# Ledger of designs, part 209: peptides against a protein of PDB entry 8OXM

Target 1, 371 residues: chain A of PDB entry 8OXM
Amino acid sequence: FKAEFRLAGGVNLPKIIDCVGSDGKERRQLVKGRDDLRQDAVMQQVFQMCNTLLQRNTETRKRKLTICTYKVVPLSQRSGVLEWCTGTVPIGEFLVNNEDGAHKRYRPNDFSAFQCQKKMMEVQKKSFEEKYEVFMDVCQNFQPVFRYFCMEKFLDPAIWFEKRLAYTRSVATSSIVGYILGLGDRHVQNILINEQSAELVHIDLGVAFEQGKILPTPETVPFRLTRDIVDGMGITGVEGVFRRCCEKTMEVMRNSQETLLTIVEVLLYDPLFDWTMNPLKALYLQQRPEDETELHPTLNADDQECKRNLSDIDQSFNKVAERVLMRLQEKLKGVEEGTVLSVGGQVNLLIQQAIDPKNLSRLFPGWKAWV

## One batch from the design tools (peptide; made by RFdiffusion4, then SolubleMPNN)

Design b2_p21_3_s2 (from b2_p21_3, 11 letters changed)
Fold by OpenDDE base, seed 1:
Structure b2_p21_3_s2 (fold): chain B 371 residues (1-371), chain A 21 residues (1-21)
Amino acid sequence: as target 1 above (371 residues)
Amino acid sequence: LPKLFSLAEELLLRALEEELE
């Protein structure tokens, strides 16, 4: 291990360490502290299974539909080593970096990322109508620029087109798989883009099985399909390739219902896999910059009184697990809002929910739904 | 230029989508 570390961007300030293997090769590793990487490791295994299902189907194999995976080695409940996704950048870093972000470069007269965040934070406790109005004002003065990622990285028109197609397919696959697994909205720092393949890598999988819906500000979208995510697809946006790739992915997921249910059931009842949302994790995920000052570590609340009978904890856990499995079964049957939808109908509903400015305006402002 | 690129994109998209179907 080298004694030097670099900070990766993002809320958790993960440490990038260089290690020399016994083979003499330098490998970059991301060391997350204070995060349970077991959830990331489990979700990578589920993604590998989804990839196996997608490779068995001719339609999805022809389209090369895959969810990108990375190697996770949990070291403890609060530490682990991620294989650094070499040649990737967070989409948030490309878009809204304070120094050289694409919004600042291509739209210098638009609102700054800070101005957008400030405006949305000011209305966080306001009505849905006020949130929607301010979100629309922010969107009008913060125009999408993610199209420039492929234009900057791929100068050859044929390569540029192929890479934008790979991006669109990657967004489609990850969106549908992410919806099935209940990953919800993804913070822009937790979506990496590969600078060579234009494929997305989702990191920090600490919210799964729709646990984002029980946050203090609940998730209102099935996956992240914000204006910049759509702008990266080019002129057709969510139509054409994206829609078709979503439908083909959803077909494979629905046709693999029994396999997916069995896998998720085993994982939900694994005593080593804590997927449940706890209040501390919920507070951490939706912490306000102003609230950082008052959380003195004096929540040494004595371990003594949380002897809620083991029986009541088990019964509450089992009921949550059963609800997750039931909702997963509904998704895999195409049951939305009590109605059975076709694959095309279900995918259309999910796309419309994900791009609806009313749903986006209700998201936690810290997750930057305008980006 | 951007509009011509967009149109060439749409045509290439359709052609590649037809080859992928």
Scores: peptide ipSAE 0.024, ipTM 0.654, DockQ to the pose 0.013; fails the geometry check
Fold by OpenDDE base, seed 4:
Structure b2_p21_3_s2 (fold): chain B 371 residues (1-371), chain A 21 residues (1-21)
Amino acid sequence: as target 1 above (371 residues)
Amino acid sequence: LPKLFSLAEELLLRALEEELE
């Protein structure tokens, strides 16, 4: 270990430590001191299994469809070591976090990220119609810019094209596997992009098995496919490569039903794996101090509607686990809204749900669905 | 002109995507 450390950004101020391995290679380690890394470690193992399934299929192997994984070593219930994803940046940092964010650079006359968040927070307790109208106004005045990531990083046209394909394939694979595992929407800070490969790395996997649907503001999308995520794919958007890679990934997942069910069943009943949503975790996820420090939301605690969705948590752990397994089985059979869909039909429904402004407008404003 | 460039780029991209798959 080197004696010097760097602070990574974020509330928990994780420490980046450089380590020299016994092989003489320098490795950056991220030391988290307040996070339960067990869920991240388990989900990385599940992603490795999904990658193994994808590598066995000729169609997905040819397309190099993989979820990027990182090493996680849990040290305690509140501490662990991550292999730091060197050469990655949070997509939120590139897009909106700094005055030098891509939105500010390329769209200087658009709304600021703060103005967008403020407008959406003002309507958070309003009707779905009012949320939709304000979301459309925000979207009109906050145009996507993520196409510029590949254009800035890859100046050679052939390399640029190849990297945009790698990005699109990475989004497709992570979206479908993320849907199957019920990761839901992903905060823009929890999606890293590799500056060399253009592949996505999903971090902070604290919401899985559709537990995002039981948050005080429930998730309404199967995965993050916001306007900037789509803009990064270029002119074809969700059509062509993205759709095709989603379909090929979904084919492999559906054809691996027994394996996936068995793995998830073992994990759901592991007494060391706390995947269930608890009220404190729900509050932490939707009341992050980073979002609070900007907006000072006067949480009037009196809104009775948040209590009703918490009353269904009185289901025994076993009933919740059974419901998760049943829903996973439905997904792997192509059962959506009581109808059996083809792979193409299921993927189409998921894409339409993920890009629908009505669904996006209903998300928690802290998740920045306009980005 | 911009629409024709976008369409030519889309067609070239689709053709290149089919060759790279």
Scores: peptide ipSAE 0.022, ipTM 0.623, DockQ to the pose 0.013
Fold by OpenDDE base, seed 5:
Structure b2_p21_3_s2 (fold): chain B 371 residues (1-371), chain A 21 residues (1-21)
Amino acid sequence: as target 1 above (371 residues)
Amino acid sequence: LPKLFSLAEELLLRALEEELE
């Protein structure tokens, strides 16, 4: 290991360390010091399985549909080494960095990222109507710029087009796989973009199996399909390639129902895989920026002996696991809101839910739904 | 004129996207 470390951006201030392998190659590693990397490791295994299913199907293989994976080595319950995705940047760093963010560079007369966040925080405890009105005002004065990512990185027109296509395919695959697994907490710092491939890398996979819906501010979208995410696809937006790639991914997932259910069942009952949302984790994920400094609650988890009888804890856990499996089975059958949908109908509903400004306006302000 | 250019770009992009799929 080199003696020097860099801080990565974000709330958890992960340490980027350079290490020399036994092969003499330098490798960057991300050291997370407070997150349970076991959740990330398990979800990476599920993504590798989904990639295997996608490679077996001719239509998804032709389109090179994959969810990007990274190596996770858990060291303890609170520490581990991630293989740092060399040549990736958080989409939030590219878009809304205070110094040189793309919004500031290309839209200098729009609201600042700080002004947008402040406006949405002011209405956080207000009605859904007030949240919607302020969200629409923010969106009007904060126009998408993510198209410029590919234009800055890929100067050759043919390469630019291929990379924009790779981006659109990556968004489609990760959105559908993420929806099936109920992946939440898709804020702009938890999604990286590869500067060479234009593919997305999803990190911090601790909110899965729709546990984002039981947060104090529940998640209201199936995946991140915000205005900048759509702007990166180019002029066709969510139509054409994105929709077709979503449909082909959904076809593979639905046709793999038995395999997906069996694997998720094993994971839900694994005593080493803590997928359940706890109150402390919920508070941590939806902390206010003002509370980030003071509330390290040294709430020793020891003193809240909620003397729920061990039997009541186990019964409550089993009932949550059963509900997760039932909801996964519904998704894989195309059951949405009690109706059986075709693949095209299901994908269309999910796209409409993800782009609905009423759903986006209800999200926690830290999710940055206007980006 | 701007709408015709955007439509021509959209049609060309759709055709290129269909050839690459």
Scores: peptide ipSAE 0.020, ipTM 0.607, DockQ to the pose 0.012
Fold by OpenDDE base, seed 2:
Parts: structure tokens; C-alpha cells; sequence
Structure b2_p21_3_s2 (fold): chain B 371 residues (1-371), chain A 21 residues (1-21)
């Protein structure tokens, strides 16, 4: 370890520590001091299993379909070491940084990211119709710019093209696997992009198994497929490479049903793996950035050992776990809204749900559905 | 120029999509 550390920023002030490995290579590590990294570690293992399934299939192997993973070493319920994703940037930092974000650089006459956030926060408690109208006004005055990421980073046309394909494949693979696992909280700071590979790295995996649907503002999309995410794919958008990669990923997931169910069942009943949404976590995820400063000290998880009868907690937990497994089985059978769909039909429904401005307008404003 | 880049991009996309199938 070097004696010096840097702050990565953010409320928890994670420390970046440079470590010299036994191989003489310097590696940056992020030390988080208050986050439960066990959920991230477990989800990284599930992603590695999904990657193994994708590498066994000829169609997904040829397309190099993979979810980017990072090493997580949980040290305790409140501490861990992350292998920092060196050479990654949050998509939100590239797109909507206050000083030099791509929206401000390429669309200086559009609404600012702050104006968009403010407009959506003003209607947060309003009707779905009013949210939709304001969301459409925001979208009209905040046009996508994420195509410029690959154009800025990859000046050679052949490299640019290959990197945009890698991006599109990464979005497709992570979207379908994320949907199968019920991954939520896919805001623009929880999705990193690798500046060398153009692949996405999903971080903060603390909302899984559709627990985002039980948030005070329920999640209404299966994955993040917002206008900037689509703009990064280039002129074809969600058609062509993205759709095909989603279909091929979904085929592998559906054909691996027994394996995926068995893995998820073991994880859901692991007493060390807390995947359930609690009220404090729900409040934290849907707080305003302005309110984050006051509530951080009192989230001592220790005091809510209220002696609820162990039997009632276990019965409620088992019923939630059973419902999660049933819904996972439905997804892997292509059962959507009581109808059995083909892989193409299921992927099409998921894409339509993810791009629907009515669904996007209903999301929590902190999710930034207009980005 | 932007329209030619978008067309070349679409043609290159189609050609590479056909090679990847």
C-alpha cells in the first residue's frame, strides 16, 4: 500500500488506495467504509456464472457477450475493498457534469441538467399525466448526446466502430441479465463506462430481485434504456445489434433455467446475503441529495433488532423468496403478464417497456430518466 | 458531411451485422 490516499468524492468519501501487487503492478483500490459490499460480491459471482453460460453458447461467444465484473472483497457488513474500475467514468459524469458535461458542450441551448431535475422534482407528487407532460417537455429541450462518447475517445473510424459495437453488446447483455436478476437502481452514477473498451460496468448492486418495485416510487422499467443509452448505440438505436444481442442473451438465460433457479434459490436462502428491501435503505435510495447530509449518522442498523417473533419474520421472508423464485421462473419461461412469449416477443416487450416515456416519467427524479 | 457519415455508419453497421450473423 502507498502511504497516500485520494478521495473518490461522494457522500461516503471512499478512499482510493494505490496498492503494489506481488507482480509489481500498481492497482487502485477503493476502500468503502460504510457500505455493505456483500451484495455486490454475491452479484459479481452471479454475473461470473452468467458469463460462463454466455461463453459456452456459440452465438453469444462469437458476439463476445459478457457482463463486466470487478473484484469485491467484503471485510465486514460495513467495510470492504473494491478493485477500483480503473479507466472507467460514470455515464452521469460524462453526460451531466455541471461544468463540462456532454449535454452542456454539445447542446448549450438545451435545459441544464439542474433545470431538468428541478422540473421533474416539482411534479414528483403529481398525477402520472402531469409527470408525462413535464417529462416530454424536458425530453424535447434536453436532446441526447451520448454518441459523442465514442467519437471523443476513439478517433480512428475502425476502432470507433468496434468500440460502439462493444458498447451496444455490453448494454444488451447487462440489460437482459439485469432483468433476469431483477437489478434495480440503474441511475447514471451506478453505470460506469470503460474509456478503453466502451463496455459498461454496473456498480452498487444493492437493489436486486425486483426489490426496486417495492420502493416508495416503484421502478417501472426492466433496465436502463434511456435516450442517451440508445444514442450511444448510433443511428440504428435499439434495432439491429442491440435487439439481436438481447435475444441471444435471453436464449442462453432461458435455456439455463434450471441452473439459474438453483443458484438464485441458494442465494435467496443464504442467511449472510441480505437482498431484502428495508425501509431505511428505501429512504436512502429515494432521498434528495440535499437531505443526504443529515440521515447518514443515525443509520445504525444495530438498533432495529426489535424482537419480532422469529416465526413471523421467517414466514414473511420465505413468502418473499418464493415470490421472487416464481417470478424468476416466469421470466425464464417467457411468461410476461400471464402470456407465454417467444424470445423475440419477450425481448421486444422489454425494450418497449424500457423506452416507454410513460414508464420513464413515473420513475424517481433521482434516476434521471431524461438522460 | 453529417448525412454522409450517418449513411456510411449505417452501411458499415449493416455489413458488420451481416458478418456477425
Amino acid sequence: as target 1 above (371 residues)
Amino acid sequence: LPKLFSLAEELLLRALEEELE
Scores: peptide ipSAE 0.023, ipTM 0.636, DockQ to the pose 0.013; fails the geometry check

Design b2_p21_3_s3 (from b2_p21_3, 12 letters changed)
Fold by OpenDDE base, seed 5:
Structure b2_p21_3_s3 (fold): chain B 371 residues (1-371), chain A 21 residues (1-21)
Amino acid sequence: as target 1 above (371 residues)
Amino acid sequence: MPKLYSLAEELLLEALKKLLE
């Protein structure tokens, strides 16, 4: 290891360390403290399995449909090491976090990211109608710019076109697999983009199996398909390449139902895998200041041992695990709202749900649904 | 068996413990 470390930004101040391997190669790593990386490690294994299924199918292999994965080594219940995703940037950093964010550079007369955030925070406790009206005003005055990511990074037109297709395929694959696994908390900091491949890397996988629906502000979309995400696909948007890649990914997932169910069943009953949403985690996720302003709420959660009887905890856990398995079976059969859909019908429903401004307006302001 | 990403050279574990304390 090098004697020096750098701090990554954010609440938990993760340490960036450089190490030289036995092969003489320098490798950057991210050391997280006060974070349980076991869920991230498990979800990365599930993504590797999904990639194996996608590589076996001729149509998904031909399209190079993959989920980007990174290495995770849990060291304790509150610490671990991540592979540093070298050459990646958070979508939020490129778009809105810095004074040089793409929205400020390309749309200087639009609302600032701060003005958008403030407007949505002011209505967070209001009716769905009031949230929708303010969300539409924000969207009208905050126009998409994510098309410029590929234009800035890839100056050659042929490379630019190839990378835009790689991006669109990555969004499609991660959206469908993320939906099947019930992946939540897909805010703009939890999605990285690779500056060389234009592929997405999903990080912080601590909300899975639809546990985002039991947050104080429930998640209302199956995946992130916001206006900037769509703008990065170019003129065709959600039509053509994106839709076809979603359909082919969904087809592979549905045809692999037995394998997926068996793996998820083993994970849900693993006593070392805490996938359930607890009240403290729920509060923490929806109290995080999304902007780099260091308001550390030291939630001294005094360990008030809620002595729930062990028997009632185990019975409640088993009932939640059974419900998650049942919902996974439904998704893999194409059962949506009690109706059996074709692959095309199911993918269409999910796209419509993800782009619906009524669903987007109901999300926690922290999710930045206008980006 | 998923190949455990054995970054756990004993030295890594000790250096990381000291960085996480």
Scores: peptide ipSAE 0.000, ipTM 0.369, DockQ to the pose 0.027
Fold by OpenDDE base, seed 4:
Structure b2_p21_3_s3 (fold): chain B 371 residues (1-371), chain A 21 residues (1-21)
Amino acid sequence: as target 1 above (371 residues)
Amino acid sequence: MPKLYSLAEELLLEALKKLLE
């Protein structure tokens, strides 16, 4: 290991370290402290399985449908090492960096990211109608710019077109796999884009199995398909390539139902894998930026263990696991809102839910659904 | 190999091996 480290941004200030392997190759790594990387590690393995299923199918293999993965090595319940996603940038950093973000560069007369966040935070406890109205005002005065990512990075028109297709395929694959696994909406800092491939890398997988629906502000979208995410696809938006890639991914997932259920069942019942939402984790995920200073909850898991009978905890856990498995089975059968849908019908419903301004306006403002 | 942290990771790796065979 080199003696020097850099800080990455974010609350936990992860350390970027460089190491030289026994092969003489330099490898950058991210050391996280105060973070449980076990869920990230497990979810990366599930993504590898999904990739194996996608590579076996001729239609998805031909389209090169894959979810990008990275290596995670937990070290303790509160520390680990991640592969540094070299040549990636958070989409949030590209879009809404305070100094030089694409919104500020391309739309200097629009609302600032801070103004948008402030407006949405002011209505956070208001009616859905008031949230929707303010969200529409924010959206009108904060127009999407993510199309410029590919335009800035890929100057050759043929390369630009190919990379925009790679992006669109990556969004489609990650959206459908993410929906099946219940990853929900993804914070803009937790989606990296590769500056060479235009593929997405999803990081910080601390919300899975629809646990985002039990947050203080519940998730209302199946995956992140915000205006900037769509803008990156170009003029066709969610139509054509994106829709077809979602359908082909969903076909593979539905046709792999038994394999997916078996593996997720094993994961859900593993006593070493805490996927459940706890109140402290929920507070942390929906903490206000202003409140970041005081709540270092030492996630002392220890203090809440004391008073519930072990039997009632186990029974409650099993009922949550059973409900997650039942919902996963429904998704893999195409059961949505009590109806059995075709792959095309299911994908259409999910796209409509994900792009609906009414659903987006109800999301936690900290996750910036207007981006 | 990364140290396995859970039985689920072990079983998942075993399932992945069977899928790659």
Scores: peptide ipSAE 0.008, ipTM 0.416, DockQ to the pose 0.021
Fold by OpenDDE base, seed 3:
Structure b2_p21_3_s3 (fold): chain B 371 residues (1-371), chain A 21 residues (1-21)
Amino acid sequence: as target 1 above (371 residues)
Amino acid sequence: MPKLYSLAEELLLEALKKLLE
């Protein structure tokens, strides 16, 4: 290891370290503290399995359908080392950076990212109707600009076209794999884009198995398919390449149901793998930026009193695990809302749910559904 | 340090090996 470290931004101040391998190659790593990387590590292994299934199928292999993965090494329940995703940027940093974000550069007369956030925060506790009206006003005055990412990074027209296809394929693969696994918390800082490949890297995998639906503000979309995500696909949007790549990914997942169920079953019943949503985690994920100041985690809350009968906790856990497995089996059979759908019907329903402004308007304002 | 694989990591690695054979 080099003697010097850098701080990455953010609340937990992760440390960027440079390591020289036995091969003489320098490798940048991110050391996280106060974070449980076990869930990230497990989910990365599940993504590697999904990639193996996608590589075996001729149609998905020809399309280069893959979910981007990174190396995770958990060191403790509250620390670990991540592979540094060199040459990636959060989509939120590109789109809504306060100084030089693409929305400000290309749409200077639209609402600022701050104005949009403020308007949606003001209606956070209001009716669904009031949230929808304000969301539609925000969307009308905050037009998508993510098409400019590929245009800025790839000046050659042939390269630009190929990279836009790589982006669209990456969105499709990660959306369907993420839906099958019930991946939540897909806000604009948890999705990175590679500046060379135009592929997405999903980070912070701490909300899985549809646990986003039991948050104080439930998640109402199967994946992130917001207006900027769609704008990055170009003029056809969700039609054509994206839809076909979703269908081909879903075909492979459904045809691999036994393998996927067996692996997820092992993970759900591992006593070392805490995937369940707890109230403190839920509060942290949907905390207001304004309230960050005073929560000194004096989590010296005595572990003593929640000796609720180990039997009732275990029975409750088993019932939650069984429900997750049952719902995973339904998804892999194409059962949606009690109806068996074809692959095309299921993918169409998921796309419609993900782009519905009624669903998007109900999300937590920190998710930034207007971006 | 030996990677302390969880039982899930070991079983997943074995399932992946059987899938790669």
Scores: peptide ipSAE 0.009, ipTM 0.432, DockQ to the pose 0.020; fails the geometry check
Fold by OpenDDE base, seed 1:
Order: sequence, then C-alpha cells, then structure tokens
Structure b2_p21_3_s3 (fold): chain B 371 residues (1-371), chain A 21 residues (1-21)
Amino acid sequence: as target 1 above (371 residues)
Amino acid sequence: MPKLYSLAEELLLEALKKLLE
C-alpha cells in the first residue's frame, strides 16, 4: 500500500488508497469505515447472477444487456474495501455540482439546485397537492440537461449514437433488475456513469427488498427514472430502445423465477446478512442537512433493553423474509396490484409509475426527484 | 493454500484497521 490516502468526501469520509499488487499493478481502492459493506457485496453477487442469466438468453446477449458490477470486500460489520470505479462520475456531480454542473452551464436562468431543494423541503410536511404544485413549478424552472453528457464526451456522431444506446440499455437493465431486487429510487450520487462506455454503475446498495417503502417518507417509484435520466436517452425518451430493453430484461427475469427465488431465499435466511431496515439507518437516509448539527452521537444505545426474546426477533424476521419472498414471486409472475400482467403490461405500468410527477413529488426531497 | 489466504487477509485487515484509526 502507498503511505498516502485521499478523502473521497461525504459524511463517512471514505479513504482512497493506492496499492501495488504482487503482479506489480497499481490498484486504487476505496476504504469505507463506519459502513456495512456486506449488503453491497451480496447485491453485487446477485447482479453477477442476473448478468449470467442475461448472457444465456440470445436476445438479451445480442443487446449486450448487463449490470455493471464492482468488487466489494467486507472486512467487518463497519468496514470494507471497494474497487475504485475508475473513469466514472456520479450523475449528481455532472448535473448539479455547485461550481460547474450541467444545469448551471446549459440552463443558467433556471432555478439553482439549491433553490429547487429549498422549495421542495418547504413543502415536505404539506399535502400531496401542495407538493405536486411546487414540484411542477420546480420542473418548469429546472429543465433537464443530461443529453449533454453524451454530447460532451462523444464528439463523433456515430460514437455518440452508440454510447447513447449503451446508456439507454444500461438504464433499462438496472431499472428492471433493481425493481426485481427492490432497490427502489437511487440518490443521484449513488449512480455513477462511465465516461467511456456511458454505462451506469449503481453503488451504495444499502436499501434493497423494498425497504425504501418503510422509510419515514416511503418510496413511490419502482426505480429512478427522473427527467434527467430520461433526457440522457435522447428524443425518444422511454419509448423504443428503453422500453424494448426493459421488456427483454423482464422476460429473462420472469423465465428465471425459480433460480432467482432460490438465490434470494438463501440470502434472506443467511444469519450473517442483515438486510432489514433499522430505525437509525432509516433516520440517517432521510436526515435533513440542517438536522446533522444536533444529533450528537449520545445514542449510547444501551445494549441492555434489546434483549427482546431471541424467539420473537426470529419470528418477526422470518415473517418479513416470507413477505419479501412472496412479493418477489409476485413480481416474477407479473402480478401487479392483484392482476397478472404480460411482460409488456408490467413494464408499461412500472415506467408509468416511475415517470409520474405525482409519485416523484412525494419522494424525500433530499433524493432530488426533479434531477 | 487456505492458510496463506487467511494470513494475507489478517495482515490486510490489520493494515486496514490502522488506516481506519
């Protein structure tokens, strides 16, 4: 290892380290402290299995439908090492960086990202109608710009077109697999884009199996398909390539039902894998930046009172696991709202739910549903 | 072979603990 480290920024201050392998190759790694990487490691394994299923099918293989994966090595319940995603940028950094973000560069007369966030935070405790009205005002004055990512990175028209297709395929594959695994909405900093491939890398997989629905502000979308995500697809938006790639991914997932259920069952009952949402994690994920100042870590959770009988914890855990497996089975059968849908019908419903401004307006403002 | 992996993991874990302190 090199003696020097860099900070990646953010609350947990992850350390970027460089190591030289026994092969003489330099490898950059991200060391996270105070973070449980076991869930990330498990989700990467499930993504690799989904990729194997997608490669076995001729139609999905021909379309090169894959989820980008990275290496995760959990070292403890609070530490681990991540592969550094070299040549990637967070989509949030590209879009809404305070200095040189694409919204500021291409739409200088629109609302700032800060003004949008402030407006949506002011209505956070208001009615759904008031949230919707303010969200529509924000959307009108904050127009999408993510089309410019491919235009900036790929100057050759043929390469530009190919990379925009690669992006659209990556969004489609990750959206459908993310829906099946219940990843929900994804914060804009937790979606990386590769500057060479235009493919997405999803990081920080700490919300899975629809646990986003039990947050203080519940998730209302099956995956992130916000206006900028759609704008990156170009003039066809969600129609054509995106829809077809979603349908072909969903076909493979539904046809692999038994395999996916068996895998997820083994993971849900693994005593070493805690996927359940705890109240502290739920609060942390939806904390306001202003509220960070007052929560001194004087939560000495006295370990004493959580001696609830091991039997009652096990029974509650098993009931949650069973419910997750039942919902996964429904998704893989195409059961939505008590109705069996075709692949095209199910994909259409999911797209409509994900782009509905009423659903988007109800999301936690910290996750920036207008971006 | 398994014992060499465990020792490399332990040494990596100790080195990483010292980097996280």
Scores: peptide ipSAE 0.000, ipTM 0.358, DockQ to the pose 0.024

